# Peptides against a protein of PDB entry 4HTP, part 72

Target 1, 231 residues: chain A of PDB entry 4HTP
Amino acid sequence: SQTVASHVPFADLCSTLERIQKSKGRAEKIRHFREFLDSWRKFHDALHKNHKDVTDSFYPAMRLILPQLERERMAYGIKETMLAKLYIELLNLPRDGKDALKLLNYRTPTGTHGDAGDFAMIAYFVLKPRCLQKGSLTIQQVNDLLDSIASNNSAKRKDLIKKSLLQLITQSSALEQKWLIRMIIKDLKLGVSQQTIFSVFHNDAAELHNVTTDLEKVCRQLHDPSVGLSD

## One batch from the design tools (peptide; made by RFdiffusion4, then SolubleMPNN)

Design b2_p15_4_s4 (from b2_p15_4, 4 letters changed)
Fold by OpenDDE base, seed 2:
Structure b2_p15_4_s4 (fold): chain B 231 residues (1-231), chain A 15 residues (1-15)
Amino acid sequence: as target 1 above (231 residues)
Amino acid sequence: SEIEERFQKLIEELE
């Protein structure tokens, strides 16, 4: 069946996350998230105009925004060091070159930017001049690939994990990869709390999640902001 | 906003 996530470019989510991160005030951060969410809901209504009883929800996006609350996927088994090695190979970086060393030693402050310890930012600057400018993946496709990675990790199929990672990387811009890395590592550094995200999504979202710990159920049951938990 | 405009284009593509 058709889903909102199958239509929304991953780039649009990433641009929203970038705006949230760059915003200094809580109110501005909330505004950017709300604009994306409201647009998503509007698109949902248009897409499912003739089908009122659907299971489609904001869940595909929410699980990427709050990856630490992921319970459906098993562990990816991916760390920064693995990604560093993959990028060195993929980009054919000289092993003793500056960029390769930046990726491998991302915790050591070597640059002019205070990005030490933030692998995603280090990767971004390495990728920016080397990768495509516009990604082609939808949110659904990103989730499908992440599902594949988790499944193959549980099955100990390292080659297939690499294959899915390569698909993600080769079809994503530097900015998209920055956020993808943070989603995989489960640290977005948005500067807004989980509670704030839930409160913007729905008044009852935090409560329902606290009881169920089921992010999909929260997104589905509280899809309509005007319909409360007790209704 | 830019994001709202992008989603509006997506809606238009459904028609």
Scores: peptide ipSAE 0.750, ipTM 0.974, DockQ to the pose 0.761
Fold by OpenDDE base, seed 4:
Structure b2_p15_4_s4 (fold): chain B 231 residues (1-231), chain A 15 residues (1-15)
Amino acid sequence: as target 1 above (231 residues)
Amino acid sequence: SEIEERFQKLIEELE
């Protein structure tokens, strides 16, 4: 069956995350998240207008926004060093060149952007002049590919992991890849707490998550902000 | 907002 995630471009999530990250105040960060969430819910209602009791929820997006709370998908087995090597290979970067060294030595200051230690930002600037300007993936497609990566990691199929990563990379803009990297590494650096995200999503979200530790259950049961946990 | 407008377009595409 169709889901909201199958319609929403991954780029739109990334754009929202970018706005959140760039916002200085908590209130502004919350506003950007709320706008995306409310829009998602509105679209959900439209998509499922004639179908009640669907299992579709904000979960596909939430698990990317709070990747550290992922419990369904197994570990990716992907580290910054692996991604660095992959990008060097994919982009055919000279191994002793400036960009390759920036990726490999991402923890050391190399530029004026102050991105030391933030691999995703370093990768972004390397990718920006080299990759497509607009991605083509939906949130559903991203999650499908991430599922594939996790599954193949569990099965110790490194070649298939690489294949799925390449598919993600080749269909994503530099900005989308920045956020994708952060999702994989599970550090979004949004500047807003998990508690804040939950509080915006639903008043009872934090409580339900604290009890269940099930992000999907939280998203499904508390899909409607007007319906409480006890209802 | 921009994101709201993008979602509105998605809704319109469902009609």
Scores: peptide ipSAE 0.750, ipTM 0.974, DockQ to the pose 0.771
Fold by OpenDDE base, seed 5:
Structure b2_p15_4_s4 (fold): chain B 231 residues (1-231), chain A 15 residues (1-15)
Amino acid sequence: as target 1 above (231 residues)
Amino acid sequence: SEIEERFQKLIEELE
């Protein structure tokens, strides 16, 4: 079945997240999220115009925006050190070179940008001159690859984990990879709270999540912002 | 906004 996530480029989510992060005020951050969400809902209505009983929802995006609340997908088993080594290999970086050392020693304050401890930002600057300008993945494809990684981690299939990671990396821009890394590590650093995200999504979202702890249920049951829990 | 415009293009492609 067709889903909104199968049509929306991952790049569009990443650009939205980037705008949210760069915004200084809460109101501006909320505006960027609301614009994406409203656009998503509008597209949903167009896509499913002739189908009233669909299970499609904002869940594919929500689980990437709030990765700490993910309960369906198992652990990735991926840490910054693994990603650093993978990038060094993939990009053929000299091991004693500046860029390789930046990735491996990301916790040490080195450089002018003050990005110490933020692996995703360090990776971004290394990747920017070396990778595609525009990615080709949809949100659904990203989630499928992440599902594969989690499943293969559970099965201890390291080779297949690497394969899926390579697909993600080779089909993504530097900016997309920055956010993908943060999704995997489960720290987006948006500067907006979980409560705010839920409040913008639906007035009853926080309450329903507190009871169910199920993001998919929250997104499905509260897909329409005008329909409440008691309706 | 730019994001709204991109989604509008996606809608137009359905049609």
Scores: peptide ipSAE 0.747, ipTM 0.974, DockQ to the pose 0.773
Fold by OpenDDE base, seed 3:
Structure b2_p15_4_s4 (fold): chain B 231 residues (1-231), chain A 15 residues (1-15)
Amino acid sequence: as target 1 above (231 residues)
Amino acid sequence: SEIEERFQKLIEELE
């Protein structure tokens, strides 16, 4: 059956995350997240209007928003250095050039933006003039590719890992790649706590997660904000 | 909001 994630562009999640990050104050950050979440739930109801018993939930998005809580897929085995090398190769950057050095030495300040230590931001500025303006991936497709990466990492198939990464990169805008990198590295830097995300999602979400540590279960059981754990 | 409008378009495509 179709899922909400199979319809929602990854770009829309990324634009939401960007708005959250740029917003000042907890209230405005929460507003942006709530708008996305409420829209997701509304779409879910429309998509599944004739099928009440579905397992589809916010989980595909939630696991990208809170990647540090991922427990279903195994480790990617990907670090900043690997991504740097991949980008240098893919973009055919001169190895001794400014952009290649920025990627490799991302921990050292190289400009006025103050992006030292944030590889995703460094990558964004390198990618912006060189990649697609609009991505083509859905949230489901992104998760499928990430699943592939994790599976192939476990199987020690480096060539297949690279293949999936290339597919992600070539079908994503610079902004989407910025957030994708942060999802892989598991640090979104949203400026809003995990507790806040859970509280906005559902009043009982933090409690259920604390007990089960199962993000999918949290999203599925608490899909309806009006239905509590005790119901 | 922009995100709400995008999702509304997705809903309309289902009809």
Scores: peptide ipSAE 0.748, ipTM 0.974, DockQ to the pose 0.779

Design b2_p15_5_s1 (from b2_p15_5, 10 letters changed)
Fold by OpenDDE base, seed 3:
Structure b2_p15_5_s1 (fold): chain B 231 residues (1-231), chain A 15 residues (1-15)
Amino acid sequence: as target 1 above (231 residues)
Amino acid sequence: NPLVELWRQFKESLE
């Protein structure tokens, strides 16, 4: 069966996240998230109009928005240093060049942007002038590739991990890669709390998550914002 | 991608 995530470009999620990050006020951040969520729910209803008992939910997006709460897939085994080395190789950056050093020494301030400690932002600026391809991945495809990475990490298949990473990178824009990196590292820096995300999703979401620690269950059971836990 | 096109069309319909 088709899922909403198979239709939604990863770029659309990333643009939403970018808007949230750039917004200064809590209310504006919430608005951007709500707009994406509402669109998702409405599309879900349209897509599944003739099917009442579907397991499809917001989970594919939620697990990328709150990656620190991921419990279904195993650890990726990927750190900033690994990504830095991969980008240096992939982009054929001189090892002693400015861009390579920026990636490797991402914790040290090197520019006027104040991006010290934010590897994703540093990577973005390196990638922006070099990434010519428009992103083509859906949210489902991104999750499938991330699942592959986690599975292969567990199996200690480094070559297959690299293959999946390359597929993610080569099919993503610089902006999408910025957010993908943050998802892998599990720090989105949205400026909005987990509690706020849950509260916007559903009034009972935080409570259900506190009890179950199961993000998929939260998304599935509380798919309808008008139906509470007691219903 | 035809599937992505459906989402795009849907988004446009909400505007």
Scores: peptide ipSAE 0.449, ipTM 0.900, DockQ to the pose 0.919
Fold by OpenDDE base, seed 2:
Structure b2_p15_5_s1 (fold): chain B 231 residues (1-231), chain A 15 residues (1-15)
Amino acid sequence: as target 1 above (231 residues)
Amino acid sequence: NPLVELWRQFKESLE
C-alpha cells in the first residue's frame, strides 16, 4: 500500500532538522517542526482521500526524529569508529591524511569549528566536497535500510550491514549523512525536548507514550490532532 | 500530479 513516507524525500526531513538545530529560540524550533508535520498530514489526507481506514501515520518520520524511542528495530551495532573506518575506505582517504585522522580522532579538538566530540559534524565537513549534492532516498527507503542493518546485526552478518550502510551513504548528500549518523547514534542535538516534540504532535501524545512506550501506536491513534485519547 | 505539487509547496519553503 502507498504511504506518505514512500513519497517524502529524506532530504526534506534533514533540511527541517537542520533548520530546527540552527534556530535559537524554542518558538522558532517548534515552528519548523510544525510546518513539516502539517505538510505531512495534508499529504496524508490527499494520498488516502478515498481510503480513510489506513494504518499509515507519521511514525516513519517520528522514529527518525526521536530515534532514542525506537522499540521496533533491534540495535544497529554501529558506533562512530565503525563509521570512521567505513568513510576512510569508501572515500579512499589517505590513512595518515588530515581527514582520516579527523574522523578517527573525532573526540580530540583539531579544528576551529569546535566540533570535537560531534562525529556527525566532522563527517559532514569531510563529506561536503566529496559526496552527492542531492540525495535520492525517501523516508521509507531510509527506514527499510535501517531495518536491514538492525536485522543483519542481530544475525551477525557484518558484510550485509556494510552493504546497507554503503547504500545509505552513496545515495545521500553530506547534510543527509550528518543527520543519518545522528539517527543511528540516536542523538540529534535538536535543542528541543522529547516532550516538546510530542506536545506539538498531539496534546495527548506524551501521556499515551508514557503509558504504552509504543511510538507507532502514539502516531496512529493520535494521527488527527482534533481527536483526543478519550474520544 | 496533485500530490507532487502539494509537497512541492512545502519544499519551496525550505529554499
Scores: peptide ipSAE 0.321, ipTM 0.870, DockQ to the pose 0.243
Fold by OpenDDE base, seed 1:
Structure b2_p15_5_s1 (fold): chain B 231 residues (1-231), chain A 15 residues (1-15)
Amino acid sequence: as target 1 above (231 residues)
Amino acid sequence: NPLVELWRQFKESLE
């Protein structure tokens, strides 16, 4: 089926998230999110202008922005240590080298960036000089791969999990991988609360989510910011 | 990717 997510590069979401993270004030953070959301909604209207009863919504992006609220896909079974080992292998890093040790001991201060405890940032700096400058994945493709990982984790197919992870990694820039890691670990460190994200999305979003705990339903029912729950 | 191109063109049209 035709979806907005199939058109939007994952890089565009990551760039938005990066801007949000780098912004100091709440207002500026909100602005960056709003700009992405507005573009999404407008594109949705254009894409589906001749179609009725579409189920497409902001959900594919929202579930990546608020990964802690994910209820559809099962657990990934992925931890920082697993990713560290994968990167060491993939990048052929010397196991006793500084970069391998940074990844494995990401909680220990090793550099001047002050990124101790933030695996995604440690990974970013290791990846930046080694990875593609531009990724090729759409938001839909990222979600498909994440679905595959979760499904295969449930099925205890470690080989297929690795396959999907490798596809994600090899088709993503260092910046995209930073955010992908944070999505998998379910901690984006945006500096804005869940409530703020919901409030920007729709005035009734927090309320509907509190009742249903269904992020897709929230995104679908409250797709139009001008149409409330009581309408 | 033609789908991505449509998205980019659309964003440009909004600017």
Scores: peptide ipSAE 0.466, ipTM 0.898, DockQ to the pose 0.985
Fold by OpenDDE base, seed 4:
Structure b2_p15_5_s1 (fold): chain B 231 residues (1-231), chain A 15 residues (1-15)
Amino acid sequence: as target 1 above (231 residues)
Amino acid sequence: NPLVELWRQFKESLE
């Protein structure tokens, strides 16, 4: 079935997240998120104009924005060290070279950017001169690949995990990969709380999530900001 | 296509 996520480039979400991160004030951060959400809802209404009772919702995006609340998808089994090794291999980086060492020793402050401990930022600078300028993945495709990774991790299929990771990497820009890494590691560093995200999404979102712990249910039931839980 | 136009407008706002 048609979904909003199948039409929205992953790059658009990443650009939104980048703007949120770069914004200093809470109000500006909220504005960027709200604009993306509003566009999503408007697009949803247009896409599903003649279709009632659709299960489509903001969930595909929300689960990437709040990856720590993921319950449907199991653990990826991916850490920074694994990604570092993968990038070194994929990019054919000299093992004793500066970039390889930066990735492996990401916790050690070596640069002037103050990105020590942030693997995603370190990866970004390594990837920027080496990767695509523009990615080709939709939000749905990203989630499909992440689902594959989690499933294969559970099944202990390391080779298939690598395959899915390679698909993500080779079809993503450096900026998209920065955010993808943060999604996998489950730390976006947006500077806004979970409560703020929920409050912007719907007034009843935090309450419903506290009861159900089901992010998809929250997104589906509270898709319309004007319709509350008691309605 | 109104859907394409709608999302295009959104993209432009992000630039």
Scores: peptide ipSAE 0.402, ipTM 0.856, DockQ to the pose 0.236; fails the geometry check

Design b2_p15_5_s2 (from b2_p15_5, 9 letters changed)
Fold by OpenDDE base, seed 5:
Structure b2_p15_5_s2 (fold): chain B 231 residues (1-231), chain A 15 residues (1-15)
Amino acid sequence: as target 1 above (231 residues)
Amino acid sequence: NPLVEKWREFLESLE
């Protein structure tokens, strides 16, 4: 079945997240999120114009924006240290070189940038001169690969985890990888609360999530902003 | 990717 997520580039989500992060005020952050969401909903209506009973929703994007609320996908088993080692290997970085040490010692402020403790930002600067300028993955493809990672982690298939990670990395820009890392680590640092994200999505979203703790149900039942829970 | 192109074309139509 056709989904909105299969059409939306992961790059577009990342660009939106980047704009949100860079925005100083709450109102501006909300505007960027709302614009992306509105585009998604409008595209959904166009895509499913002749199909009334679809289960497609904003869930594929929402679970990446609020990764702390993910309940369907099991743990990735991926930490910053693992990613650091993977990047060193993939990029063939000298082990005693500056870039390798930055990745491994990401918690120690060694650089001019106030990015100490933020592995994703450190990785971004290492990746920027070395990676593709534009990624090729859709949101659906990213979620499929993340599902694979979680499943293989549960099955203790480290080789297959590495394979999926390599697919993510090799098909993503430095900016996309920055956000992908934050999604995996489950800390986006957007500067907006979960409550704000829900409030923008739907007036009843926070309430429904508090009761169900099911992000997919929230996205499906409250897909239309004009239709409430009591409707 | 033809699916991505459809999304891009749609966004352009909203501008």
Scores: peptide ipSAE 0.632, ipTM 0.945, DockQ to the pose 0.943
Fold by OpenDDE base, seed 3:
Structure b2_p15_5_s2 (fold): chain B 231 residues (1-231), chain A 15 residues (1-15)
Amino acid sequence: as target 1 above (231 residues)
Amino acid sequence: NPLVEKWREFLESLE
């Protein structure tokens, strides 16, 4: 059966995350997240109209929004330094050039944007003038590629890790790559707490997660916002 | 992508 995640462009999630990040107040941040979530749930109902027992849920998106709570896939084994080197190679950046040095020395302030320590933002500005490909990946495809990376990391297959990572990069816009990097590094910098995300998703989400530590279970059991844990 | 198009059409219907 088809999943919602197979229909939703990764770009749509990233644009939502971008809106959340740029929003000043908690209420506005919550609104953007709620709008995406509501659209997802409504589409789910339409997609699965004739199927009562489906395992499909918000989990494919939630695990990207709260990547620090990921427990299903193993570690990626990817750090900022690895990504920096990959981008330098892929973009054919001069090693002693300004952009290569910005990526490698991302912790040191180099410009007026105040992006020190935020590798994803530094990468974004390097990628923006160079990335010509429109993003074409769905949320499901992104998760499939991330699963591949984690699996191959566990198996110590560096060549296959690189292959999957290149597929992610070459099929993503600069903005999508900014968020993808943050998902891999597990720091989205949204300006909203985990508790807030859970509270918007479902009133009982934080409680269920505290007990189970299973994000998929939380998303599946609490798929309907009107149905509580005790129901 | 026809799947993405279905999602886009759905979003339009919510407006």
Scores: peptide ipSAE 0.633, ipTM 0.945, DockQ to the pose 0.922
Fold by OpenDDE base, seed 1:
Structure b2_p15_5_s2 (fold): chain B 231 residues (1-231), chain A 15 residues (1-15)
Amino acid sequence: as target 1 above (231 residues)
Amino acid sequence: NPLVEKWREFLESLE
């Protein structure tokens, strides 16, 4: 089935998130999110102009922006230490080398960037000189791979988890991987609250989520910002 | 990716 998420590069979401993170003011952060959302909605209308009763919504993106609210996908079973070890292996980093130690001891200050405690940022700087400059994954593909990881974690298939992780990593830029890590760990550090994200998405979004705790339902029912819950 | 290209073309049309 045709979905907006199958058309949108994961890189575009990551670029938006990066802009939001770098913005200091709330208004500027909101602007960047709004611009991405508006583009998504407009594309949705164009893509589905001849189709009625579509279930497509902003959900594929929203569940990556608010990963702590994910309820459909089971736990990944992935921690920073696992990712560190994976990167050391994948990048063939010397175990006693500077970069390997940075990844393993990410909570300890090791550099001038002040990124102690932020694994994703530590990983980014290790990856930046070593990874592709441009990723190739769509938002749909990222979600499919994350679904695979969760499913295989539930099934205790560690080899298949690694396979999906490797696919994510090898097809992503350093910047995309930074955000992917944060999505998996469920901490984006955007500097905007969940309530702010919901308020920008739809005036009734927070209320509907509080009642249903269903992010997909929120995105689907409140797809049109001009149509409220009472309509 | 032709799907991504369609998205890119659409964004360009909004500018």
Scores: peptide ipSAE 0.614, ipTM 0.940, DockQ to the pose 0.989
Fold by OpenDDE base, seed 4:
Order: C-alpha cells, then sequence, then structure tokens
Structure b2_p15_5_s2 (fold): chain B 231 residues (1-231), chain A 15 residues (1-15)
C-alpha cells in the first residue's frame, strides 16, 4: 500500500530538523515542526482520499523525531566508535590524519566550533566536502534500512549491518547523515521537549502515549488533530 | 523518483 513516507524525501525531514535546531525561540521551533506536520497531513488526505481504512500515519516520521521512544525495532548495536571506524574505512581517510583523529577523538575539544562531544557535527564537517550534495532516500527507505540494521543486530549478522549502513551513507548528503547519526544515537539536540512535540502533534498525544507507550498507536489514533480520544 | 515528484508538486500547490 502507498504511504506518505514513501513519497517524502528524507532530506525534507532533515531540513525541517535543521531549521528547528537553528531556531532560538520555542515558538519558531514549533512553527517549523507544525509546517512539516501540516504538509504531511494534507498530503495524507490527498493520497488516501478514496481510502478510509488506512493504517498510514505520521509514525514513520515521528519515530525518527523521537527515536528514544522507539519500541518496534530493537537496538541497533551501533555506537560512535563503530561509525567513526566505518567512515574512516569508507572515505579512505588516513588513520593518522586530522579527520580520522577528529572522528575517533570526538569527545576531545579540538575544534573552534564548540562541537566537542557531538559526533554527528564532527562527522558532518568531515563528510561535507566528500559526500553527495543531495540524498536520494525517502523516509520509508530510511526506516526500512534501520529496521534491517536492528534485525541483523539481533541476529548477530555484522556483515549485513554494514551493508545497510553503507546504503544509508552512500545515498545521503552530509546533512542527512548528521541527522541520521543523531537518530541512531537517539539524541537529536533539537532544543524542544518530547512533551512539546506531542502537544503540537495532538492535544491528547502525551496522555495516550503515557498509557500505551505505543508511538504508532498515538500517531494512528490521533492522526486527525480535531478528533480527540473521547470522540 | 515519481513518488517524490508527486510530493514536491503537492507542496508547490500549497504555496
Amino acid sequence: as target 1 above (231 residues)
Amino acid sequence: NPLVEKWREFLESLE
């Protein structure tokens, strides 16, 4: 079945997240999220105009925005050190070179940007001159690859994990990879709380999530912002 | 990607 996530470029989500992160005020951060969400909902209505019983929802995006609430897929088994080694290999970086050392020693404040401890930002600057300017992945494809990683981690298939990671990396821009890393590590650094995200999504979202702990259920049941839990 | 194009066209229609 067709989903909104199969139509939305991962780049668009990343651009939204970037705008949110760069915004200083809460109101501006909320505006950027709301604009993306509203576009998603409107497109959903258009896409599914003749289909009343669809399971499609904002869930594919929401689980990337709130990765710490992920319950469907298991742990990736991926840490910053693993990603550092992968990038060094993939980009053929000299092991004793400046960029390789930056990735490996990401916790050490070596840069003027104050990005110490933020692996994703360090990776971004290394990747920016070396990677594609525009990615080709949809949100659905990103989630499929992440599902594969989690499944293969559970199955202890390290080679298949690497394969899926390579697909993500080679088909993503530096900016997209920055956010992808943060999604995998489960720290987006948006400057907005989970409660704020839920409140913008639906007035009853926080309550329903507190009861069910099911992010997909929250997204499906509260897809329409005008229809409450009691309706 | 024709699916992405459909999304892009839709966004343009909302502006």
Scores: peptide ipSAE 0.639, ipTM 0.947, DockQ to the pose 0.939

